# Designs tried in a protein design run: peptides against a protein of PDB entry 5IXI. Part 42

Target 1, 141 residues: chain A of PDB entry 5IXI
Amino acid sequence: TPLLDASSLEYLFAQGQYDLVKCLAPIRDPKTEQDGHDIENECLGMAVLAISHYAMMKKMQLPELPKDISYKRYIPETLNKSIRQRNLLTRMRINNVFKDFLKEFNNKTICDSSVSTHDLKVKYLATLETLTKHYGAEIFE

## One batch from the design tools (peptide; aimed at target 1 V115)

Design b2_p27_2_s2 (made by RFdiffusion4, then SolubleMPNN; from b2_p27_2, 15 letters changed)
Fold by OpenDDE base, seed 5:
Structure b2_p27_2_s2 (fold): chain B 141 residues (1-141), chain A 27 residues (1-27)
Amino acid sequence: as target 1 above (141 residues)
Amino acid sequence: SMEEVVQQIDNFFKDWGKKNEELLKQE
């Protein structure tokens, strides 16, 4: 697979985020309860990638991000609705887990300059291919 | 390489998922 140019990658990344959140690229159906948890974790991971990419592009530190930063705007709307229907304790746990995930990811991958915005786009699009039912964006092998 | 970095990110996500499941079981 030929390497995509920067402009094409930027377009696909932006479109992919929109498609995931708006459920135009719907996530796959869980096969088991554990698979459902894995899918949810992958969606939270997608939010981490998107937020980290934003922070890097704006040259912002994690503490400089808005205090209301959350997974809510970066995950499928269907999943967000599902989470909102869960009890308060569960929602609190999910929020705490996500914040820890975001912090740990940035500390281990972003702060050491081992990961670029290009890498985040590639990982995001690659995950879309496996997370969603019909999405395909062959950018690397 | 780019592929290696992407794989490292994938491994991180998998490890995090395992840790998260362990944390939920501890509650």
Scores: peptide ipSAE 0.206, ipTM 0.742, DockQ to the pose 0.506
OpenDDE base, seeds 1, 2, 3, 4: peptide ipSAE 0.200, 0.203, 0.197, 0.200; ipTM 0.739, 0.742, 0.737, 0.741

Design b2_p27_2_s3 (made by RFdiffusion4, then SolubleMPNN; from b2_p27_2, 14 letters changed)
Fold by OpenDDE base, seed 4:
Structure b2_p27_2_s3 (fold): chain B 141 residues (1-141), chain A 27 residues (1-27)
Amino acid sequence: as target 1 above (141 residues)
Amino acid sequence: STEEVIKKIEEFFKKWGEKYREELLKE
């Protein structure tokens, strides 16, 4: 498998984000209830990666991001709609979990000088491949 | 290396996945 140059990786990362959110690369069907939760968690993780990448590109730390930063625009629209249909308490729990997720990721990973935007893009695309039904197999195989 | 970083990220995601499930199963 050939190595992706910086330009290609940047393009694929941008396109991958769009494809995930717009459901052009639909997420895989859950096999069990737990699998469904795992899929949702992975989607939230994708949001964390995307937000963290943005912050790093802008030379920003997490506290400098808007207080109301949310996963909503960084996850599949279908999942976002599904979450909005859940009861208030569940939505609050999801919001809290995500905020903690993002915070801890920043503290334990993003603040590590060994992590680069390159690493985040690679992880994002790799996760996109496993999370969606038929995406990007040719990139990493 | 990128591979090592990815492994750490995956481990982190796994850990938080457990927390996510726990929160959703409270009700």
Scores: peptide ipSAE 0.450, ipTM 0.879, DockQ to the pose 0.636
OpenDDE base, seeds 1, 2, 3, 5: peptide ipSAE 0.447, 0.446, 0.447, 0.447; ipTM 0.878, 0.877, 0.877, 0.876; seed 1 fails the geometry check

Design b2_p27_2_s4 (made by RFdiffusion4, then SolubleMPNN; from b2_p27_2, 17 letters changed)
Fold by OpenDDE base, seed 2:
Structure b2_p27_2_s4 (fold): chain B 141 residues (1-141), chain A 27 residues (1-27)
Amino acid sequence: as target 1 above (141 residues)
Amino acid sequence: STEEVVQKIDDFFKDWAKKHAELLAKE
C-alpha cells in the first residue's frame, strides 16, 4: 500500500500523467525488440487506466464518453509521433484494438469488481515507476 | 484490498499483452 494520503496520491497521479505524456519521465530503453513492444503495450495500458479513471471521476459510462476518445493524448508524445508515422491500416488496427482493450477492461475489471479510483491511481503510479527511467521515489512499499 | 485489485489489473494486462504482443510491430 502507498505511504500517501489521498491528497498526495491525487497530486502524484496528476503529475505522473503529465510527466509520462510530456516525456519528463521518459520510458525505459528496450532491451530487445519484443521488450520494445511490451513497453508500448504498457503505455496503451496506462492510457486505459487514465481514461477509466476519468470516466469514473465523471461518473460516466464508456458509451457516454466522446466517440473520438483515443489513447493519443494519454501516451508518451514520442510514442504518439511514432504511431502517427505508421501506415493507415496499422493505425486503424491500433485504434480498434485499443477500443476493445478499453471496453474489455471496463467490463471485466471495473464493472466486475470493487475497483476504485484510488486503486487505479496506485496501479498507474506503480507501473510508472517500472516503465520509466527515473521515476522511482519508493512511494509504495 | 488495493493490492488484490492491482494484482487483478496486472493479470488482465498480461493476458492482453499476450494476445496483442505484435500490435505495434507493423509500421
Scores: peptide ipSAE 0.530, ipTM 0.868, DockQ to the pose 0.674
OpenDDE base, seeds 1, 3, 4, 5: peptide ipSAE 0.530, 0.529, 0.529, 0.525; ipTM 0.867, 0.867, 0.864, 0.855; seed 4 fails the geometry check

Design b2_p27_3 (made by RFdiffusion4; failed a check: the pose's geometry)
Pose (drawn by RFdiffusion4):
Structure b2_p27_3 (pose): chain A 132 residues (1-60, 70-141), chain P 27 residues (1-27)
Amino acid sequence: TPLLDASSLEYLFAQGQYDLVKCLAPIRDPKTEQDGHDIENECLGMAVLAISHYAMMKKMSYKRYIPETLNKSIRQRNLLTRMRINNVFKDFLKEFNNKTICDSSVSTHDLKVKYLATLETLTKHYGAEIFE
Amino acid sequence: AETAYEEHLESSSKTLLEEWKTWFDEH
C-alpha cells in the first residue's frame, strides 16, 4: 500500500516544480566543474520531464522549468552557448517524447515519480526541515 | 571554456537520457 494517492501525487508534483523553479529546493553544490555541468544537464532533463508531462496531460522554452539561479547563470554566458543550450534541450525533449515515452512506456505517474525522486537527489535536504 | 562546456553538455545529455530510459524500464 503506497503513501500517496493520485491527488497528493499531482499536488506534490506541482509543488515540487514550484520548489525547483523558485529555488525553495536549492540544487546541490557541485563537487567538481564536471559535476556542476552534469547538474545543469539534469535540470534540463527535469524541464523536459515537466514539459512532457504537461503535454501528455493535455493530450498533445526550458527557462520556466529550471531553477532561476541556473537561469541567471546561463544568462551570463555568450550567445552561442545559449543557442547551444537551447539546441541540446530541444534534442533532449524531442528524443524523450519521440522514443523514450513509447519505448519505456512512460506514463504520467512514472514521470512525476522520477521527477520527485530526482528532486530527492538533485536538491539539498528535500523534504527536511532545518532549524537553527 | 565555453566550448568545453558545450561539448560536455552535448555528450552528457545523451548519457542522462540513457540512464533515464534504464530507470523507467526498471521502475

Design b2_p27_3_s1 (made by RFdiffusion4, then SolubleMPNN; from b2_p27_3, 16 letters changed; failed a check: the pose's geometry)
Amino acid sequence: MEEEYNEYMEKNKKILLEKLKQEFKEL

Design b2_p27_3_s2 (made by RFdiffusion4, then SolubleMPNN; from b2_p27_3, 16 letters changed)
Fold by OpenDDE base, seed 5:
Structure b2_p27_3_s2 (fold): chain B 141 residues (1-141), chain A 27 residues (1-27)
Amino acid sequence: as target 1 above (141 residues)
Amino acid sequence: MDEEYIEYMEKNKKELLEKLKKEFDEL
């Protein structure tokens, strides 16, 4: 576990979310089409982490979350625009897969592994550094 | 292209979950 105090970690986590969504920390360029799909999946994973953290902090269950809590708020705006350009069926399937992903993550990972909000922030920032081109935090080796 | 992506996403969802679980277990 990295040696970060709670306040610093909270700040970095919040700033990291903002930077990812606003593309201030742009995601890396895909090397292939398949790599592009992997990047999109990683972004959706980031959304799962962020939403799960939100739910845990608010002590809310997934069904209690507002309807507008979706990956759309937690992925890079450029990716969100790309997804919106896809056909309706594809977008519906993406939504369904994401919802299932979020549900299964909370059931199998959050519960079974006793994941804390601290762990979610650490994983989020670590993934952010690998996903983006040159994220300035460089907290993790 | 879109169908290929969805199939890939659905197929690898289980693997992604397992990877995430493993990574959190190692924290």
Scores: peptide ipSAE 0.190, ipTM 0.755, DockQ to the pose 0.765
OpenDDE base, seeds 1, 2, 3, 4: peptide ipSAE 0.187, 0.201, 0.188, 0.040; ipTM 0.751, 0.764, 0.756, 0.612; seeds 2, 4 fail the geometry check

Design b2_p27_3_s3 (made by RFdiffusion4, then SolubleMPNN; from b2_p27_3, 16 letters changed)
Fold by OpenDDE base, seed 1:
Structure b2_p27_3_s3 (fold): chain B 141 residues (1-141), chain A 27 residues (1-27)
Amino acid sequence: as target 1 above (141 residues)
Amino acid sequence: SDEEYDEYLEKKKKELLEELEKEFKEM
């Protein structure tokens, strides 16, 4: 477990989200087609973590979140562009799967009081380190 | 097919969810 204070974690979490979305910390290149799909799924998972963290910080439940909640602002812009190039049905499917994923994650993990915002930040940063090419080399040493 | 793709996505999201839940339980 990382030995970072609350202020450091808050800063790194905010910066990490920005770096991921703006592609300042570019995601790693896929080794295979399956690896590419895994990377996309990890990015969607990152969106779930970020949104869940936001909801917890605002003391909001999923039904209280905007109905148009989406992964679009929480994934790398390059991936978002790629998804936008896919047909409407595919995009709808991705949206539905993501929404179900978010609901299930919150119901099973967030709402049971076993996971804190601290835990979400740690998981986000740890995943960010493995998902991107060279990000976070000194964060969890 | 579109149906096969849907099943694939659902399966992968389920796997990712289970992995995340497992990791948080172990934290």
Scores: peptide ipSAE 0.052, ipTM 0.615, DockQ to the pose 0.605
OpenDDE base, seeds 2, 3, 4, 5: peptide ipSAE 0.047, 0.044, 0.028, 0.048; ipTM 0.609, 0.608, 0.569, 0.613; seed 4 fails the geometry check

Design b2_p27_3_s4 (made by RFdiffusion4, then SolubleMPNN; from b2_p27_3, 15 letters changed; failed a check: the pose's geometry)
Amino acid sequence: KEEEYIEYLEKKKKELLEKLKQEFKEL

Design b2_p27_4 (made by RFdiffusion4)
Pose (drawn by RFdiffusion4):
Structure b2_p27_4 (pose): chain A 132 residues (1-60, 70-141), chain P 27 residues (1-27)
Amino acid sequence: TPLLDASSLEYLFAQGQYDLVKCLAPIRDPKTEQDGHDIENECLGMAVLAISHYAMMKKMSYKRYIPETLNKSIRQRNLLTRMRINNVFKDFLKEFNNKTICDSSVSTHDLKVKYLATLETLTKHYGAEIFE
Amino acid sequence: STESFNEFNETWEELMEKYSEKYNEAL
């Protein structure tokens, strides 16, 4: 018997996206520059998940689906790199919706679950309350 | 099911590795 029903899961998914974007769920600190880049890449993956879920739900830019801090960080880079981030994101989104959804038979439930499960490891102290 | 989710998760991790390489190359 699971802890959450569909309603709580949908709400938690929406809250999780809100937390990730507004940085109430701050992304974890990088151990290395490589780890940092990997974190940014996972953020692009999270944006792909959020958009894919939205499109899937209605039966059909990454900027509004990533932490604002990374957005401000990307806005500081040269134009070619930003075009590159856009191309990588588009490839990720296309490959995910064209192949992975079908191949791995990904439902909206699995998607929300992976998203939140990823929040548990992508962000600092998710679901915890720290008092000073 | 747990099995479907694990398969998806494995596929997801592969994609994350793939696109991490592409992302680093784009930097």

Design b2_p27_4_s1 (made by RFdiffusion4, then SolubleMPNN; from b2_p27_4, 15 letters changed)
Fold by OpenDDE base, seed 3:
Structure b2_p27_4_s1 (fold): chain B 141 residues (1-141), chain A 27 residues (1-27)
Amino acid sequence: as target 1 above (141 residues)
Amino acid sequence: SAENLEKFTKEYEEMRKKYSKKLLEAL
């Protein structure tokens, strides 16, 4: 992967989040049922990365974040609408899976001082490139 | 560093796999 300067990363990361959520960079079509499941999980992972980046920028620990922190603002709007149409029990389970993922990621990975906001931006953009149909190919090719 | 990024990426992907299975069980 090519090296990006700090200014470029900051801009691309901000724009990438907006494009993913607003579906300006639409997620790729699933090839199988399992692929569709993997895509949804990947989107939840993108939310974990984005929220963790926010916490680091604000110098906040995970328990200091609002207790009602949610993936809703950090995933594609189309996926958010799909999840909202599922039954209450399923939505509760999805929320628990997400919260557990966020907690474990911060307790085991983010707690390591070697992980930086730079690393989070790179991983976010790299995942965005593979998760979406045609986004940012020139960034990592 | 590149080494830190690789370590971070590995840990994240392992967790992603783990929670992919958990998400499937939730559906």
Scores: peptide ipSAE 0.640, ipTM 0.934, DockQ to the pose 0.773
OpenDDE base, seeds 1, 2, 4, 5: peptide ipSAE 0.640, 0.638, 0.640, 0.640; ipTM 0.934, 0.933, 0.934, 0.934

Design b2_p27_4_s2 (made by RFdiffusion4, then SolubleMPNN; from b2_p27_4, 15 letters changed)
Fold by OpenDDE base, seed 2:
Structure b2_p27_4_s2 (fold): chain B 141 residues (1-141), chain A 27 residues (1-27)
Amino acid sequence: as target 1 above (141 residues)
Amino acid sequence: SAENLAKFTKAYEELHKKYTEKFLKAL
């Protein structure tokens, strides 16, 4: 468990999201093409975490969220630009896979009383530390 | 609780792995 009180965790989670998207906490350089894909997939996963956290905080299920919700505002701007440069078919596939991922995860998190917003924040920040170059305060053991 | 966090983490990793493979196929 993290050595943080609830208010500190909330602050760090909010700041972490901002830093990731704005590339103030830049993602690490990929060592290979596959590593690059792994990084992208982790970012997309973080988008799922962030959106699900939002849904839980608002006590809303996916059907109640905006229908055009996507990963675009929840991933690094650099990655978003990269994805936008890919062909239409690829972008459509990514969108579809993401929506399915979000739906399945949301169903589990919203319907599973054992999962809390605290858990999502911890997982998000832990992943952020592994993905980024500088974000490594070792908040979690 | 710590136990709940561990269970969640495991479940997320499994699901993320599933969709990681789907994302790779989408490229």
Scores: peptide ipSAE 0.563, ipTM 0.915, DockQ to the pose 0.694
OpenDDE base, seeds 1, 3, 4, 5: peptide ipSAE 0.558, 0.563, 0.561, 0.558; ipTM 0.914, 0.915, 0.914, 0.914

Design b2_p27_4_s3 (made by RFdiffusion4, then SolubleMPNN; from b2_p27_4, 15 letters changed)
Fold by OpenDDE base, seed 4:
Structure b2_p27_4_s3 (fold): chain B 141 residues (1-141), chain A 27 residues (1-27)
Amino acid sequence: as target 1 above (141 residues)
Amino acid sequence: SAENLEKFNKAYEEMQKKYTEKLLKAL
C-alpha cells in the first residue's frame, strides 16, 4: 500500500468526509435490522471522529464546543433525512446517544490519551472503507 | 505510538458496541 504523507492524508480525510456526507460514497446496504442499527451508529461514530478532529485542530476541548453541536452535518445526508422522519422522542434519544458518545470519546480517548489528529484521520478513513460501498482507498497496509 | 493506536482502536470499538446498544434502545 502507498505511504501517504501528512498532506495527502489531510486531503483524503477531507475528501472522505465530503464523500460520506454527500453520499458520493454511499453506505453499505444493511443485511439485517441489527446491521442497520450498526451502520447508523457507525455513522454517528464518524461524526464523533470528525467533530473531535475539528476540535483538536481548533485547540478546543469538549466544554468549549457549541452546546448545540450536532451530528447532522457529519453523517450521510440520506441518513440525516431518515432520522428527521422519525418521531420527536426518537430523535431526542438519538441526539442524547450521540452527545453521550461524543462526551465519552473526548474524555476517555482524546483528553485522557495521546491520540492525535493523524490517528483520527486514519481511523476515519479506515472506518469509511468498511462502512461504504466500494470505497477502497488502499492507503493502509 | 503503535501501542496508543491499538488502545485507541480498542476503546473506539468498545464505545461503538456500547452506543450501538444504546442506539438500539433509542429507536
Scores: peptide ipSAE 0.581, ipTM 0.917, DockQ to the pose 0.766
OpenDDE base, seeds 1, 2, 3, 5: peptide ipSAE 0.580, 0.580, 0.579, 0.580; ipTM 0.917, 0.917, 0.916, 0.917

Design b2_p27_4_s4 (made by RFdiffusion4, then SolubleMPNN; from b2_p27_4, 15 letters changed)
Fold by OpenDDE base, seed 2:
Structure b2_p27_4_s4 (fold): chain B 141 residues (1-141), chain A 27 residues (1-27)
Amino acid sequence: as target 1 above (141 residues)
Amino acid sequence: SEERLQKFEKKYQELQKKYTEKLLEAL
C-alpha cells in the first residue's frame, strides 16, 4: 500500500471531489434497486465527509455553517439533476435526511471521536474508489 | 491510532446504514 505524503493526499482529495461532482469519475451502475438507493446514500455520505472536512479546516461548528448548506454541490451532477426532477415532498425529505445525517455525523464522529481531517480524506478517497466505476487512483491497493 | 480509525469506520458504517434506511423512507 502506497504511503501518501500530506501534499499528495490533499491534492488527491481535492481532485477526487472535483471528479465525483463533475462525473469524471462516474458512479458505478447499480446492481439492484436497493443498490441504487445505497449508491445515492453513499453520495450523500460523500457530501457529509466533504462538508465536515471543510468545516474542520475552517474551524467552524455546524451551527456556524451557512444554514443553506446543501449536498447539491458535493454529489454527482447527474444525481443532483435526478433529485431535482423529483417531487417537492421527496426533495424536502431528502434534504432533511441529509441534514440529519450531517448533524449526527458531526456529533458522533467529529465531536467525540477525535476524527481528523486526514481521516476524512482517507475515507473519502477510499469510498470514492468503491463508489465509482474505474477510479484510477489505486491509492489503497 | 488504529483503534481510533476502527471506531470511526464503524460509526460511519452505522450511520450510512441508518440513513440509507431513512432515505428509502423519504423516497
Scores: peptide ipSAE 0.620, ipTM 0.932, DockQ to the pose 0.765
OpenDDE base, seeds 1, 3, 4, 5: peptide ipSAE 0.620, 0.619, 0.620, 0.620; ipTM 0.931, 0.931, 0.931, 0.932

Design b2_p27_5 (made by RFdiffusion4)
Pose (drawn by RFdiffusion4):
Structure b2_p27_5 (pose): chain A 132 residues (1-60, 70-141), chain P 27 residues (1-27)
Amino acid sequence: TPLLDASSLEYLFAQGQYDLVKCLAPIRDPKTEQDGHDIENECLGMAVLAISHYAMMKKMSYKRYIPETLNKSIRQRNLLTRMRINNVFKDFLKEFNNKTICDSSVSTHDLKVKYLATLETLTKHYGAEIFE
Amino acid sequence: FSFQDEVNPDFDTAFNELLTKAAEDME
């Protein structure tokens, strides 16, 4: 018997996206430059998940689906790099919706689950309350 | 409580492969 029903899961998914974007769920600190880039790549993956879920729900840019801090960080890079981030994101989104949804038979439930499960490891102290 | 036990392994693997590819593309 699971902890959450569909309603709580949908609400938690929406709240999780809100937390990730508004940085109430701050992304974890990088151990290395490589780890940092990997984190940014996971954030692009999270944006793909959010958009894929939205499109799936209605039966059908990454900027509004990633933490604002990374957005401000990306906005500081040269234009070619930003075009490169856009292309990588588009490729991720296309490859995910064209292949992975079908191959791995990904439902909206699995998607929200992976998203939140990824929040548990992508961000600092998710679901915890720290008092000073 | 955690969602890690509910994660679809096939989906997780496919997703992590796409993440690796995105990392390589960004190099």

Design b2_p27_5_s1 (made by RFdiffusion4, then SolubleMPNN; from b2_p27_5, 11 letters changed)
Fold by OpenDDE base, seed 1:
Structure b2_p27_5_s1 (fold): chain B 141 residues (1-141), chain A 27 residues (1-27)
Amino acid sequence: as target 1 above (141 residues)
Amino acid sequence: FSFKDLVNPKLDKSFNELIKKANEKMK
């Protein structure tokens, strides 16, 4: 089992974010079109977790975050490029889903005093395990 | 070992429900 003290968890969380965005931990292959959408929404969820963690660390409330906050920097780069190629209505829909997700998560879940930055890191890493093909494993050429 | 075993159950439930809600919106 990995060492899960505070410093180790912080490292793993940071590395996991990097690996997801840079596609070093590639997301799983969709089995259907709907599965593809589900995977994308999981990626949006990862963005919500990362942003919420940041806000909590900075002791910021959701309204204090930049109003133009976006998922773009927190999802796989390949997915970001894909979304940018989609039509306006689709992009608006994705943005709305993200905004609603972020808002509701922070208003209901983060408001629970029992939820900590530690919990967010663990949830992020746990989700990464199921979202990606080879999390935690070395990928060789 | 899996991080899933360490997830705060309240957080886990809430987050997963929001994922499902997002999935429904994208249908």
Scores: peptide ipSAE 0.717, ipTM 0.958, DockQ to the pose 0.762
OpenDDE base, seeds 2, 3, 4, 5: peptide ipSAE 0.717, 0.716, 0.719, 0.717; ipTM 0.958, 0.958, 0.958, 0.958; seed 4 fails the geometry check

Design b2_p27_5_s2 (made by RFdiffusion4, then SolubleMPNN; from b2_p27_5, 13 letters changed)
Fold by OpenDDE base, seed 1:
Structure b2_p27_5_s2 (fold): chain B 141 residues (1-141), chain A 27 residues (1-27)
Amino acid sequence: as target 1 above (141 residues)
Amino acid sequence: FSFLDLVNPKLQKAYDELIEKANKKME
């Protein structure tokens, strides 16, 4: 695995977020319906990492974050559109589950200072590699 | 099959991996 300094990691993390959301780095094709759901769940996980990183960089706790910060801005646009097409009950459930996990993740990870922004970036990029088609494969190979 | 039932397990896996990495760094 190649050495990534702090500057390079920051750049790749920022670019990776942009590429994922804008679908410039498209997510892999689902092989089954279950695989499709797994991919969506991974995307939601990516959103948690991105939001947590943002919160840590701003030195803000979750209650202090703007209410408009949700998974919607941190997942592929195609997935966001797909979720918006689902019924209200499903969307509410997704929102609640995401909010609950984000709160728990923040309390047990960010507030405990057990992980750093560096760790979040590494995890994000590593997941991005497995989630997308041949993106960043050489980063952690 | 419930899509929402799989959300928490996947996210929890990511959480566990981060905690594991943090623990290794502190050893």
Scores: peptide ipSAE 0.079, ipTM 0.656, DockQ to the pose 0.058
OpenDDE base, seeds 2, 3, 4, 5: peptide ipSAE 0.030, 0.031, 0.047, 0.030; ipTM 0.617, 0.614, 0.666, 0.620; seeds 3, 5 fail the geometry check

Design b2_p27_5_s3 (made by RFdiffusion4, then SolubleMPNN; from b2_p27_5, 14 letters changed)
Fold by OpenDDE base, seed 1:
Structure b2_p27_5_s3 (fold): chain B 141 residues (1-141), chain A 27 residues (1-27)
Amino acid sequence: as target 1 above (141 residues)
Amino acid sequence: FSFAPYVNPKFQKSFEELIKKANEKLK
């Protein structure tokens, strides 16, 4: 894995978010139903990383984040549409689990472990490579 | 990362472990 300077890392992180959400870097096809759940979980994890990065850059705590900050804008658009088609109870469960995880992630991982925005970008790009079909071949080969 | 879309007691009990694993993945 090549070492990237700060400018290159920032660019790749921004581009990676765009490619994931817009499905320009499509997520891998699930092999089974459980694999589909795992992919969905990883996508929601990507949302946590992106939101946490945003909050850190803006120096905002979770209660201070805009109400429109949710996983919906940080996951693949195809997945977001899929979730919206599920029944109300399932959507409520996803929302609650995400909120709880985001809270705990920021309290225990970000605050207690002194995780930096640099760490979040590295984790995001590394996960993106494993989650998508062909993305990042030129970076992680 | 693990975000069980269906609430189950097993997930809630292992939540701390999931956070720990997520933290290790960032290190």
Scores: peptide ipSAE 0.027, ipTM 0.597, DockQ to the pose 0.080
OpenDDE base, seeds 2, 3, 4, 5: peptide ipSAE 0.029, 0.031, 0.027, 0.025; ipTM 0.603, 0.604, 0.610, 0.602; seeds 2, 3 fail the geometry check

Design b2_p27_5_s4 (made by RFdiffusion4, then SolubleMPNN; from b2_p27_5, 15 letters changed)
Fold by OpenDDE base, seed 4:
Structure b2_p27_5_s4 (fold): chain B 141 residues (1-141), chain A 27 residues (1-27)
Amino acid sequence: as target 1 above (141 residues)
Amino acid sequence: FSFKPYVNPKLQKSFDELIKKSNEKMK
C-alpha cells in the first residue's frame, strides 16, 4: 500500500466515492452467486463507511442524521437500480438491516474513537481496490 | 495498518440472506 499524505488521501477518497457511485470505477463481475452477494454486501459496507465519514466530519450522531438516511447515494447507481427493482418488502428489509448495521457500526466502532476519518478513508480506498476492476492501477508504481 | 471495523455477524448474515432472497425472488 502506497503512502499517501493527507491531501492526496482526501482527494482520492472523494474521487473514489464519485467513481464508485457513478460507475466510472465499475464493480468487478461476480464469479459466483455468492460472490455477487459479497459484492453487494461490500457496496453496502462502503455506504456505511461513507456515511460514517460524513457524520464524523459534520460532528453528527446517528440520531442527528436525516431520518431518510440510506445507502442509496453511496452505492453504485447500477446496484441501486437493481435494488429498486426488488419487491417492496425486500427493499424495506434492506433499509432496516442497513440502518441497524449502521447503528451498530457507530456504537461499536466509531463512538469509542478507535476509528478516525483517516482510517475510514483508508479502508474505503482499500476496499475499492478489491471491489472494482482496475481502480488504482494508474497510481501504482 | 489494518482496519477491521466491528461487524455484527448476525446483521451481516441478515444482509446475506436478504440479498440471496431478493435474487431468488427475481428469478
Scores: peptide ipSAE 0.026, ipTM 0.589, DockQ to the pose 0.103
OpenDDE base, seeds 1, 2, 3, 5: peptide ipSAE 0.025, 0.025, 0.025, 0.025; ipTM 0.589, 0.594, 0.584, 0.590

Design b2_p27_6 (made by RFdiffusion4)
Pose (drawn by RFdiffusion4):
Structure b2_p27_6 (pose): chain A 132 residues (1-60, 70-141), chain P 27 residues (1-27)
Amino acid sequence: TPLLDASSLEYLFAQGQYDLVKCLAPIRDPKTEQDGHDIENECLGMAVLAISHYAMMKKMSYKRYIPETLNKSIRQRNLLTRMRINNVFKDFLKEFNNKTICDSSVSTHDLKVKYLATLETLTKHYGAEIFE
Amino acid sequence: SSFLELETHSEKAMEGLDEFFERIRET
C-alpha cells in the first residue's frame, strides 16, 4: 500500500517543480567542475521530464523549468554556448519523447515519480526541515 | 524511506529513465 494517492502525487509534482524552479529546493553543491556540469545536465533532464509530462497530460524553452540560479549562470555564458545548451536540450527532449516514452513505456506516473525521486538526490535536504 | 520505496512505479520505466539520465550526464 503506497503512501500517496494520485491527487497528492500530482500536487507534490507541481510543488516539486515549483521548488526546483524557485530554488526552494536548492541544487546540491558540485564536488568537481565535472560534477557541476553533470548537475546542469540533470537539470536539463528535469526540464525535459516536466515538459514531456505536460505534453503527455494534454495529449499532445527549457528556461522556465530549471532553477533560476542555473538560468542566471547560463545567461552569463557566450552566445554560442547558449545555442549549444538549447541544441542539447532539444536533442534530449526529442530523443526522450520519440524513443524513451515508447521503449520504456513511460507513463505520467513513472515520470512524476522519477522527477521527485530525482529531486531527492539532485537538491539539498529535500523533504527535510532545518532549524537554527 | 525514499520516494521510490514508498511509491509504486514501473521497474522497466525506472530503468529506462535512469539510462536517459546517464546519457544526459555523459553528454

